# Peptides against a protein of PDB entry 5H65, part 126

Target 1, 294 residues: chain A of PDB entry 5H65
Amino acid sequence: QYLERTPLCAILKQKAPQQYRIRAKLRSYKPRRLFQSVKLHCPKCHLLQEVPHEGDLDIIFQDGATKTPDVKLQNTSLYDSKIWTTKNQKGRKVAVHFVKNNGILPLSNECLLLIEGGTLSEICKLSNKFNSVIPVRSGHEDLELLDLSAPFLIQGTIHHYGCKQCSSLRSIQNLNSLVDKTSWIPSSVAEALGIVPLQYVFVMTFTLDDGTGVLEAYLMDSDKFFQIPASEVLMDDDLQKSVDMIMDMFCPPGIKIDAYPWLECFIKSYNVTNGTDNQICYQIFDTTVAEDVI

## One batch from the design tools (peptide; made by RFdiffusion4, then SolubleMPNN)

Design b2_p15_4_s3 (from b2_p15_4, 8 letters changed)
Fold by OpenDDE base, seed 1:
Structure b2_p15_4_s3 (fold): chain B 294 residues (1-294), chain A 15 residues (1-15)
Amino acid sequence: as target 1 above (294 residues)
Amino acid sequence: SEEQRSLEEAARSLE
């Protein structure tokens, strides 16, 4: 793609929609905190929602842990089940269902675990060991996903979420539709269970200034802008540091904007109508900062 | 089975 560079002052005078190539300085950005900039986006309904906090998940799993696994749903053709009673004062029943591949138990690193009654801590430990975990509950006739407010799949430190609005959940036996029950691709699991998977995205507002004008541009990007996956950044300190370094490079604290580096990027304008008020907004697209620094 | 015991042991040890 190629566009001639256009000064911001000229862009600000033009009607939308249009695409531009710009060279500007990042005067400021919001939000300043990285964890506030990471959201979940539905590719179908396009709603944005917050990534659940650890405290939120604790509550969900604690509630789930109050329910007793149904013995009638144990040991099916799809999975083998084991039940434990915790030694704590509550004596919780924890059920682990080991999903079989064509009737055969796979190796631990290939085995999907379905967990009933587990705490967040326990589930995280299991996900680290087995790599694939789905929190479930006992339904009337089958196991079901526990709650779409929690991850439908945990793989290592990655939490996969589904859209409550767009998903039409199906029972766990629908995993039988998967021919290969060893790799556990998130999209395949989601499809089998009727889940519309949410996408992790960076959501930021940049204030851009090229000396001729100032405009705000919206950034919604999953992995292109920083060349860092939004899905992994919250759980990886090194990735967080990298994002912080990039932002500090373009918007260094303690110095004047005259000393800021130039950022080259693409923006598109679009119309937003709020009642009788018409506004032109701007969004960054198809931009990788590591390749667009002057 | 032995495979199941191994998986169960691994899971239980993490609780």
Scores: peptide ipSAE 0.182, ipTM 0.851, DockQ to the pose 0.012
Fold by OpenDDE base, seed 4:
Structure b2_p15_4_s3 (fold): chain B 294 residues (1-294), chain A 15 residues (1-15)
Amino acid sequence: as target 1 above (294 residues)
Amino acid sequence: SEEQRSLEEAARSLE
């Protein structure tokens, strides 16, 4: 497991695949904006997706709000239902289904809400109050997930997304398979509903320079590199500031590279073939940036 | 139930 440090000039001459330990300065990185570096990654098909923008979600939930909840699907053994009519001109029907645990309603912070016809704003308010919310719609015979383009589960400020390609959605009644209907672990919910959950990841390209050579390395990491979860950073200003501070530390603006701190990391090389073109690429792995400046 | 009423009122207040 232990690797000796190798200069970049030597690495650049070697064939792939190989693993290296390096010590280099971060000359530059892309993208510069944090929100552009956070993506959704499927662990099964490995597709990378953009995190939906608030505007995109607004459209989805607005469309959902045009549908009327089916009265036949209300008040099952799994959940108790209540419907409200909004006071706006359109008079939207909003249904909230409170999921029961063994026939008993749990405490608010442990209660999963299924919501039909809610706006993004309303859903977010509910998620803050009740923690767990699933946007749903009335299917033919059961409640169903509203849309995989939107979160399948919202917990507080965290949006959990599923892979459209890999998921085979099942109806809401499949939540009955969960023994514990209070904790609402995202992975358990996903499994019950046939969803392959997407993972938040930081995706960046680092230009590394150790004085002997320059190398571009790809970073795809969820929570190890910065010791900050990619799943939480977009909704937390303090975490965003922390990431920015880390990047500014390694790549400070307005000063010469000679003054940059050294970054120690592991990189692996791999071959990428496109037709007749063969290229060696590099990816950072198993690396945590040190808080202390080296 | 009392719990249901409480939850419903809480949910409605956020709409």
Scores: peptide ipSAE 0.179, ipTM 0.851, DockQ to the pose 0.012
Fold by OpenDDE base, seed 5:
Structure b2_p15_4_s3 (fold): chain B 294 residues (1-294), chain A 15 residues (1-15)
Amino acid sequence: as target 1 above (294 residues)
Amino acid sequence: SEEQRSLEEAARSLE
């Protein structure tokens, strides 16, 4: 896309909606903490949600661990089941169901585990070893997803979440609809189980200044702006450092704005009605930060 | 099966 560069002073005088290419300095941004800028977004209802903290997940899985696995739901055509008592002082009953592909168990790195009664720590360990794990519980007639407040699928260090409002959960046996039971693509799993998957997004507000004017622009982006997936950044220290370095590059602490590098980006204006007041807002779109700043 | 036993043992070892 080609758009002529427009100074901020001119943009501030124009009616919305419009698209612009701008060159401006990042005077400031919020929130300052990275963990506060990563959210979950529903593509259907468009609600923004907080990423659950470990403490929140601990509570959910502890509650799930109080329920005993139903014996009648073990060992179906879809999965083989193993039940054992934990070594800890509580002596919890834990069920692990190994999903089969056409009646045959896949390799460990391709095998989906359904875990019933596990703690967060145990589930994370299993996901690192087996790649794909779904927390489940015993339903009336079949295994069911444990709780949409927790991940419906954990792959390595990536937690996949679903929208509580938009999802209509189906039982675990609906995984039979998947022809390939080895790759476990998150979107395919979600579709089979009636889940609307949430998307990890960076949510930030930039204050931009090009010397002619100042405006605030909203950023909601999953992986384009930083060229870093929002879905992975919270669990990867190196990725976090990379984002911090990028932000420090454009908005260096202890340095005057005159020495800041220029940021080139696309912004779109839109109208927001609040009672009798009409406000024009701006959002960054289709923008990737350059490695070399000019 | 051998694969089943291996998977079960691996899972249990992480408990």
Scores: peptide ipSAE 0.177, ipTM 0.849, DockQ to the pose 0.012
Fold by OpenDDE base, seed 3:
Structure b2_p15_4_s3 (fold): chain B 294 residues (1-294), chain A 15 residues (1-15)
Amino acid sequence: as target 1 above (294 residues)
Amino acid sequence: SEEQRSLEEAARSLE
C-alpha cells in the first residue's frame, strides 16, 4: 500500500492506530551496546526474553553433569550411544547419542548428537565438529530435553531456544517423526519435540527527528532492518561491525544532527493502556536501511 | 560399525 510521507508534527496529533511513511533523522538510539539490543521473542505469546549468557549456560550444564546417564535408555532404534568417564577427580559420566537415519549412522557433518553430562565447552566443540547438538537428560522412559533455559539445539555457533510458556515438551523419540534425519532444520526439530522456537530480534528505541517534531519509535526486527540476522550477530565479529557501521552512519558520534543522513522508514502507531493512562506508541515496520546516504 | 567408531573417536577427542 502506498503511503504518502507525513511529517512527524502531524503524526503526533493523530489518534492510533495508523501507519505512516516518514523521513527523519536518527537523533539517538537505545541501547547503545549491540549485545543489549538482541533479545529472544516468542511468536506465540510475544514474550521478550534475554539471551542467556555463557555463565547461565554453564550452571545449567554443570547441574546436568551431576546426573548419571541411564543405561536403560542407551542404544535405541533412533540412536547409538557411547559413554565416557572423565579422568577428572569427579569421574563425570558423559553420554553421546548418535542419531541414526533409517537405522544408519550418517556422516559427522550430518549427524545429530544428543549429549548428557556435557559441559558448555564440550558441547560447543561438538557442535562445531558435528554441526547439530541437543543437550538432553535421562527421563523415566526416554531421553528428554535437558532444559528450555538452555538451547534445545546448537548448530555451529547458533543457539536455538524455545519458549518455556508455550512449549509442551515431548520425549526425544518423537524425532522419529522426521523423515529427513540429516539436515536437522531447527523448526522441524522444535515441532517434533513440542517446542515453540524463540526468534532472535533486534530491540531498539529510536528517537526520530525530522525538524517538525520528535518521536520515539520501537524497533523489533529479526533480519530485515539491517539485512543481518539477529541470530548470528552475537557470534560474528564482522556482522557486529557491520551493524555498528550502519548505526554510526545514521547517528555518527561527535557530529551535529544537522549533518545526519535522512532515514526513510515506516512506522505504525498503537495504543498502550496502563491503568487509566492511555499512551500512543510507535513501532518501525517493513523497513530496510540502505547503505547509501539519502 | 566403522562409522560408529569414527564418530565416537571424533566425539571423544573433543572432550
Scores: peptide ipSAE 0.181, ipTM 0.851, DockQ to the pose 0.012

Design b2_p15_4_s4 (from b2_p15_4, 5 letters changed)
Fold by OpenDDE base, seed 4:
Structure b2_p15_4_s4 (fold): chain B 294 residues (1-294), chain A 15 residues (1-15)
Amino acid sequence: as target 1 above (294 residues)
Amino acid sequence: SQEQQELDKAARSLE
C-alpha cells in the first residue's frame, strides 16, 4: 500500500496503469467556480450529470401542479391526505400525504410528506418544517414519484436525485416494506422505490507542477478530499467559503508559484483510447488535503 | 392526536 514519492518527470515517462505518490504544487485548476465543479454521479452506469438548476425544478413542479390529485388514491393505510385549494386564479389542488408509522402519525420532524401538485416554493417551505418530502403524482393505481429530473427526496436543504437510466421506479405503496417509517434514510427510500441514488461529487482538473514536470490530474471525490460533503456544499455558504479558502491556499491568486504550498496526493494513471489515439490520463485518489500548509 | 395537530399546523403554510 505504501508508495514512495515519485517525481512528475519520471511519471510522465511511464506506461499506464500505475499508482503514484506525488508532491507537487497546484499551478491551476478548472473549473474555477465551485458550483461548476459539483456534479451528480451514478455509481452503476457512471454517468455524470449536472445538478439541476432552480429554474429547471420550477418548470418540473409547475408542470406537475397542472395535474389534479386523484381522490381515489387519498387516505390509505400508509398515509393520511389533506387537500388545499390555492387562492390563485387557477385554483390549484395541492395534496399533502402524511406517511404513517404502523398506522400512527409520527412527529413532524420524523414524518415523511408526499406532496402532489406543489410548486418549488411550496415544497421548499414544507421541507423546512418536515424531516422528509417526496414530490409525487397520481398514477393509475397508486401515487408515484413525480419525476426523476427532480429530487426524489428533499431533506431540509439537501436534494436527493436518482439515475434515470438505472432506476426502475416502483409505486409509493412500496414504502410499506420499510420497517422504520420515521428515519427515512435516503438509501432505504431509494431501494423501496426502485431508485438508484446519484452521488454528489466534486469534479475538477488540477494542473500539478513539482519543478520537474507538469501533469494534469482529474479529481472526482464526494467528501474525502476537502473533508466537505459535495452533497451539502451548494446549499451552505460557510462550506462554500471553506472550499474556496482551501483552493486559495493551494493556489493563491496574484503570487508566484514558487511561493505556493506543496500538495501531497496519490494519483493513478490510466489509458484512454479513442480510435487510433492513445492517451495516458491521471486521477487523484485516496487523498485528503491537510489544513496545515507544508 | 397531538401528532396530527402538529402536522396540520405545520402544513397550514400552504393555505
Scores: peptide ipSAE 0.123, ipTM 0.806, DockQ to the pose 0.012
Fold by OpenDDE base, seed 3:
Structure b2_p15_4_s4 (fold): chain B 294 residues (1-294), chain A 15 residues (1-15)
Amino acid sequence: as target 1 above (294 residues)
Amino acid sequence: SQEQQELDKAARSLE
């Protein structure tokens, strides 16, 4: 739908909800640090969560590593199992389960590994060699996902997370429902295991100024605004630099706002009620920033 | 199998 450009001063006087096309300068934005702007979003319950840090994962995997793999759950029709005993004083048991495709072990680059009792470091090492890794634990009758506070699937440097509130976890044997046991599409894995996958999103607050007025607009976007996936940016220095360059372009440090480029974007207004207080808020939508200065 | 050997080799990297 075509929207005429509306000045901010006019928008600020109107009731919500409405959609607008605007042309404004990015006076400022928060948070300033990129890693703080990346969150996990549930498409079902819409809860926003912090991306777990390495320290958080270390604790989870250390706890998991204290539990001995159940021998009864090893070597099923779905997977072949190997067990290692660490040479440390604790003699920790680590189980690696290789998921088979129709009873046949695939090549390493196509094989899904189920890791039981592994540390974060060990899991990361394996994920570099195997494209897909799932941290698991021994359940009563089957292997189960270790913890939704940790990734349910690690592919390369990408950690896939699930929503604790919306997920109804199923046992690992439910992976049998997947016809293709080589590609390991995250959404398919999630569906098989009863997981509602979380989405990486950029979450920022933009202060926009077009000379007629100033308003704050909320940005929640996965890959459209920057044309960079939020899911990859935390683990890729080049992508981080790209985002920083874009933000510096629109909001250059040490430069007066008069010299800032114009940003064209769409915003929608919406009502937020907190008790008796009603507030109109704004969100950026369907917007891709251009590399060229307008 | 060749596949098993490759998987085993990769998994042994844990040690």
Scores: peptide ipSAE 0.123, ipTM 0.806, DockQ to the pose 0.012
Fold by OpenDDE base, seed 1:
Structure b2_p15_4_s4 (fold): chain B 294 residues (1-294), chain A 15 residues (1-15)
Amino acid sequence: as target 1 above (294 residues)
Amino acid sequence: SQEQQELDKAARSLE
């Protein structure tokens, strides 16, 4: 793609929708804190929602842990079940269901665990060891996903979420539709269970200034802009540092904007109607920041 | 089976 560079002052006078290539300085950005900029986005209904906090997950799993696993749902053709009684004060029943591949138990690193009655801490421990965990509950006739407010799949430190609005949940036995029960691709699991997977995205507002004008541009991006996956950044300190370094480079604290580096990017304008008010907004697209822009 | 035993051992590590 190629567009001629257009000054912001000219862009501000034009009707939407249009696409532009710009060269501007990042005067400021919001939100300033990285964890506030990471959201979950539905590709179908396009709603944005917050990534659940650890405290939120604790509550969900604690509630789930109050339910006793149904013995009638244990040891099916799909999975082998084992029940543990915790040694803590409550003596909780925790069920772990090991999903089989064609009736055979796979290796631990390839085995999907269905966890019933586990706490967040326990689930995290299992996900680190087995790398694929689904929190479930006992339904009337089958195991079911515990709660869409919690991850439907945990792989290592990655939490996969589904859209409550767009998903039509199916019972766990629908995993039988998967021919390969060893790789556990999130999209395949989601499809089998009737889940519309949410996407991690960076959501930020940039105030751009090229000396001729100032405009605000919206950034919604999963992995292109920073070349860092939004899905991994919250759980990786090094990735967080990298994002912070990039933002500090373009918007360094303690110095005047005249000394800021130039940012080259693409923006598109679009119309937003709020009642009788029409507004033109701008969004960054197809842009990757690079060090050579300095 | 040996596989089951290994899986059980891993799961019991929760305790």
Scores: peptide ipSAE 0.113, ipTM 0.798, DockQ to the pose 0.012
Fold by OpenDDE base, seed 5:
Structure b2_p15_4_s4 (fold): chain B 294 residues (1-294), chain A 15 residues (1-15)
Amino acid sequence: as target 1 above (294 residues)
Amino acid sequence: SQEQQELDKAARSLE
């Protein structure tokens, strides 16, 4: 897709909506902290949500651990159940349900675990061993997802979240609709359970300056801009360092803007109405930062 | 089976 490069001074005079190719320097950006720039986005209702912190998850799982697993829901055609009492002072009852594929237990790396009454620490340990874990609770007639405020699926270090507003939860037995019960694709699991999955996104505001003008552009991107998945960055120190290096490259601290590298990107303008005021805003789209900056 | 043994081992690790 070809667009002629347009100077910012010309863009600032034009009516929205339009698309532009620009070459500008990144004068500044916000937020400055990476953990503040990663959000969850619903593709249906378009709400932006904060990624839950470990402390938030601890509370949810502690609450879930106060409930005793229902014996009548153990050992179905879908899963085999193991129950044990923890050796801690409280003696919690924990249930782990191993999902079967056509009545046969898969290998550990392909087996989905349904955990009932587990702590965040215990769940994380299990996810490292089995690669797929769903926190659940005992419902009236079947196991159910524990809480949409917590991940509906944990795979390794990746937490998959669902939208509370848009999801219509179905019971765990609906996993029977999946023909393949070994791969556990997040989107397939979500569909079976009536979950609208949230998307991890980088959310930032860039102040761009090409010497002719200055404008602010909004960035909401999942994996294209940095070529780094927003879904993995919070749990990977190396990925965090990579993002920081990229931002430092374009906006180096202690250096004058005259020495900043040029950023080439696409932006689109759009109208925002606030009462009687009409404002033109800008959003970055279809842009990948280059390794070699000119 | 090997699968069952692996699952049992994993479960016991949480006890």
Scores: peptide ipSAE 0.108, ipTM 0.800, DockQ to the pose 0.012

Design b2_p15_5_s1 (from b2_p15_5, 5 letters changed)
Fold by OpenDDE base, seed 4:
Formats: sequence, structure tokens, C-alpha cells
Structure b2_p15_5_s1 (fold): chain B 294 residues (1-294), chain A 15 residues (1-15)
Amino acid sequence: as target 1 above (294 residues)
Amino acid sequence: SLSQEDLEALEKLLS
């Protein structure tokens, strides 16, 4: 749908909700640090969460490593199991379960590993060698996902998280419902295990100025605005540099705003009510920064 | 299927 460009001064006088096309300069933005701008968003309950830090994951996996794999749960029709004893002071038992497709182990690059007792470092190394890893623990009658505070699926450097609020976890044997046990699509794995997957999103507040007025607009976007997936940016230095370059281009440090480039985007207004207080807020939508920026 | 080399790599990693 075509929208005519509207000056900010006019927008600021209008009631919500409405949609606008604007042309403005990015006076400033927050947060300034990229890692602070990446969040996890639930598509069902709409809760925003912080991406867990390495230290948080270390604790979870250390706790998991104190548990002994249950021998009765090894070597099922779904997976073949191998057990290792680490040579560290604790002598941890680590169980790796190789998920089979129709009773046959797939190629390593198509193999899903279920891991009991692994450290974060070990799990990350395994996810680089084998495309897909799920941290698990021995339940009462079946293997179960270790902890939703940690990734339910790790593929390469990508950590897939689930919503604790909306998920109703099912045991690992429910992976049997997947006809294709080679591709391990995150959404399919999540569905089989009763997980509502969280979405990586960029969350920023832009202060926009077109010379007629100034307004703050909220950005929550997964992959359109920067044409860079929020799910990959934290673990890819090149992608981080790209985002930084884009932001520096639109909001260059050390120069006056008169020299800033123009940003064209769509914003929508909406009402926020807190008791008797009514406020109009703005959100950026359906916007991609110029492709020639990269 | 998984190669013997892959299994050996796992052993090296976990042992």
C-alpha cells in the first residue's frame, strides 16, 4: 500500500493508531552496544528476554554434568549411545546419543547428537563437528531436554532457545514423529518436543529528526531492517561489523546532524495507557535500510 | 553413516 510522506511535525499532532511513511535523520539511537540490542522474543506470549551469556550456560551445563546417565535409557530404536569417562579430576560420565534415521545413522553433517553431561565447551565443539546437538538429561522413563534456560538445539554457532512460559516439554522419543531425521529443522524439532521457539530480534529506539520535529520510534526486527539475521549476529564478527557500519553511516560520530544521510522508513503509531496517562508511541515496520549501504 | 574418524574425534574430545 502506498503512503505519502508525512512530516514529523504533522505526525506528532495526530491521534493513534495510524501508519506513516517518513523521511528523517537518525539523530541518535539506543542501546549503543550491539549485544544489548539483541533479544529473544516469544511469538505467543510476546515476552522479551535477554540472550543468555556464556557464564549462564556454563552453570547450567556444569549442573547437568553432575548427573549420571541412566543405562536403561541407552540404545533405543531412535538412537545409538556411547559413553565416555573424562580424564579430569571429576571423572564425568558423558553420554552421546546418535539419532538414527530408519535405524541407520546418517552422515555426520546430518546427524543429531543428544548429549548428557557435556560442558559448554564440549557441546560447542560437537556442534561445529556435527551439525545438530541437543543437551539432554536422563528422565524417569526417557531422555528429556536438559533445561530451557539453555539452548534446546545448537547448530553450528546458532543457539535455539525456547519459551519457558509457553512450552510444554515432551520427552525425546517424540522425535520419532519426524519423518525426516536428517535436516533437523529447528521448528520441527521444537514442535516434536513441545517447545515454543523464541525469535532473535533487534530491539532499538531511534530518535528521528526531519527538521520539522523529533520523535522516538521503536524497532523490533529479526532480519529485515539490516538484512542481517539477529540470530546470527552475536556469533559472527563480520555481521557485527556490518551492523556497526550501517549505524555509523546513518548516525556518524563526530559530525553534525546536517551531514547525516536521510533514512526513509515506515512507522506506525499506537496508544499506550497507564492508568489515566495516555501516550502515543511509534514503531518502525516493513523497513529495510538501503542495500547499497553494505 | 558416521565414520570411524568421527567417532575417534568424539573420543578425543570427550576423553
Scores: peptide ipSAE 0.129, ipTM 0.822, DockQ to the pose 0.012
Fold by OpenDDE base, seed 5:
Structure b2_p15_5_s1 (fold): chain B 294 residues (1-294), chain A 15 residues (1-15)
Amino acid sequence: as target 1 above (294 residues)
Amino acid sequence: SLSQEDLEALEKLLS
C-alpha cells in the first residue's frame, strides 16, 4: 500500500486510529533474546502463550507413558496398530497406529503415526523418520489427542499446537473426514480434530527514533517482517543467526545512533484503555525489513 | 505401504 511518509513528531500529536508510513531508526528493541520473542498466538481468542520448553513436554509425555494402550481400540479401519514393550526398567507399552488411506498404508514419508506412550525423544525421532506424528491416548470409545499443552501434530522439527480455550476436541476417528490421508496438512488435521491451531509469532517492542520524536511500536508477525517463519526459527540455527544479523544491522552494538541505518515501515495507531488511563499505542504492520532498508 | 525395514526401525527405536 501507499502512504506518504509522516514524521514521528506529527504522529505523536494525532488521534487514533490511523495508519502511517514512517522512516526511523531502531534505537532499541525488547526482548533482546530471540527465543523470548517467539510466542504462540490464537487467531480466535488472541491469547498469547509461551512456546512449551522441552522440559514441559517431557513431563507431559512421561505422564502419558504411564498409561496402558487399550487393546479394544487397536486395528480399526482407519489404522493398523503395533505394540512394543520397552526394555527399560519401567517396561512401558508403546502403541504406534499407522493411519491408512482407504485401507492402504501410505509410504513412510507420507504416513501419519498415532503414538501412545512415547517419550519426547522417541516421538521426535519418529517424526524425523516418518511424515507426521500425533501423540494420542486411549479414550473411552476411541483414541484421543493426548494433551493440547503438547503438540497435536509433529512434522519433522515443527511442533503444531492448539488453543485450549477455543478448541473442542473430537476423537481420532474424525480423521476419516479427510479424503486424502497422505498429505496431512496441519490445518486440515486440526479441523478434523476440532482444534484451533495456534500461530507462531515474533513479538517485539521497537523504540523508533527519526530525530523529530520517539515512539514505541509493537511487532507481532509470523513470517513477513524477517521473511523467516517464526514456526521454524527456534529449531534452525541458521535462521536464528539470520534474525540476529538483521537486528544487529538495524541496532548495531557499540556505535552511536547517528550511524544506524534507516528503517522504513508501516505503523498503525490504536487506543488502549487501562482503567481511567487512555493512551495511544502503535503497531507495525505489512512491513518487510529486507525491502525497507535505506 | 510401510516396508519391513521401517517396522524394524521402529522396533529398534522402541525396544
Scores: peptide ipSAE 0.127, ipTM 0.822, DockQ to the pose 0.012
Fold by OpenDDE base, seed 3:
Structure b2_p15_5_s1 (fold): chain B 294 residues (1-294), chain A 15 residues (1-15)
Amino acid sequence: as target 1 above (294 residues)
Amino acid sequence: SLSQEDLEALEKLLS
């Protein structure tokens, strides 16, 4: 529906909840570092989580690599298994399970690999080559997802995570329920394994100023605001540069706010209760500010 | 299907 432009001074006087169209300058924003603004959001319980760091993943996969693959779980109707023993002093057993489609191994570009005992480095290299990888471990009766603290699915450079709170993990054989065992759609994989997938989101706080008033607005957006997926930005230098350029355009360093461009966006107000205190907060929604970057 | 080259690549990576 159509909304008239409302000055910030008027908005600040009104009760929540309401929706507004505004025109304001981005006085400042936080966090300033892009990597700090990317979070994982659960669409079900709405918890925000930090994206795990490489070091966190290293530990998880190192722990997984201490476990020996169970021979009884190798070579099922769902997958063919091959095991390698590393030549290092640890002599790690690494099992790769190649998921079959209707009993036939698909092309490498369409093949899902289940990896047991691999390091982060090895897994990443494999995901780049084969596109789809799931870190797994040997359970009692079936392969199982290794750890929800690590990606449940790695596709290229994208790490797909699941919510620990909302997920009820099922064994790997539940992938049999997938009709298409070539595309490996993350949501489908998640559903089969009982995972509630987390969403990458940009989380930022904007200080907006239209000359009549100043308010802080919360931004939580996955791919609309910048027209750049939050899921890809951390692994792509060009995308990072693009986001930085957009932010620099609206909030250029070293110049006065009078020279800042105007930002047109939608904001909604909502009530937040902290004990006995009631506060009105604002969130940006349905807004795209993407600019063509040379 | 998976090629022998793919398997060799895996062996090279994991060995």
Scores: peptide ipSAE 0.132, ipTM 0.825, DockQ to the pose 0.012
Fold by OpenDDE base, seed 1:
Structure b2_p15_5_s1 (fold): chain B 294 residues (1-294), chain A 15 residues (1-15)
Amino acid sequence: as target 1 above (294 residues)
Amino acid sequence: SLSQEDLEALEKLLS
């Protein structure tokens, strides 16, 4: 992993691919808004997707709430079902299916709820009160995941998403394949349901300047660079503040670049071809920012 | 197992 420090001017003259250790100042970065810098990444097809907005989820769950739960799919060996009719003007029927472990209902703090017909607000409240929630719908012969455009699993404030392209959805009864029906590990749930889980990542472009040259480096990182999980940052104000503090430290507003702190990181070069245009691009890798004085 | 209290809490949340 150790590499000698190379000035940017030298890097800019070299062919790709290569790996470098650099010491540079963060002249600027984009996007500036944290929400825009958090994306969903598929480990199989490598497509980057936007994290759905709350408004998008509202629409999906509102649509789901217009569909009546199928009575024939209630109370199976896998789950016990309870139906509520809301007392508001909508009069929605909401089905909550409590997944059993070996025919026995687990404790509420270990229980997986399958919710049919719930709103985003209701689902979030349930996920905070109980352990895990999966939004579902009535299929032809079994309950099915509601929509991969929405989370397939919600645990507290964490929304787990799946890749539409790579997933081959299976019905809810496939949760029977899980021996442990108490912990509800997201990856295990995803595997049982044929879902390829997406990974939360920070995606940013850094403009780096060491006084000898300037280059742009791409950052795609889930939890190493900031030592903060991308999966949690959008739902945690303190984590957001921490990221902002880190970025402000390296790129302080209203101050000349000469006074910026030095950033030490690793970058790799790679070739990109678009038609007849051949370019060398750079990506930050294997880097954790430190607040140490350099 | 889920208690009656838990079910009542759910009912409250969904009402």
Scores: peptide ipSAE 0.127, ipTM 0.823, DockQ to the pose 0.012

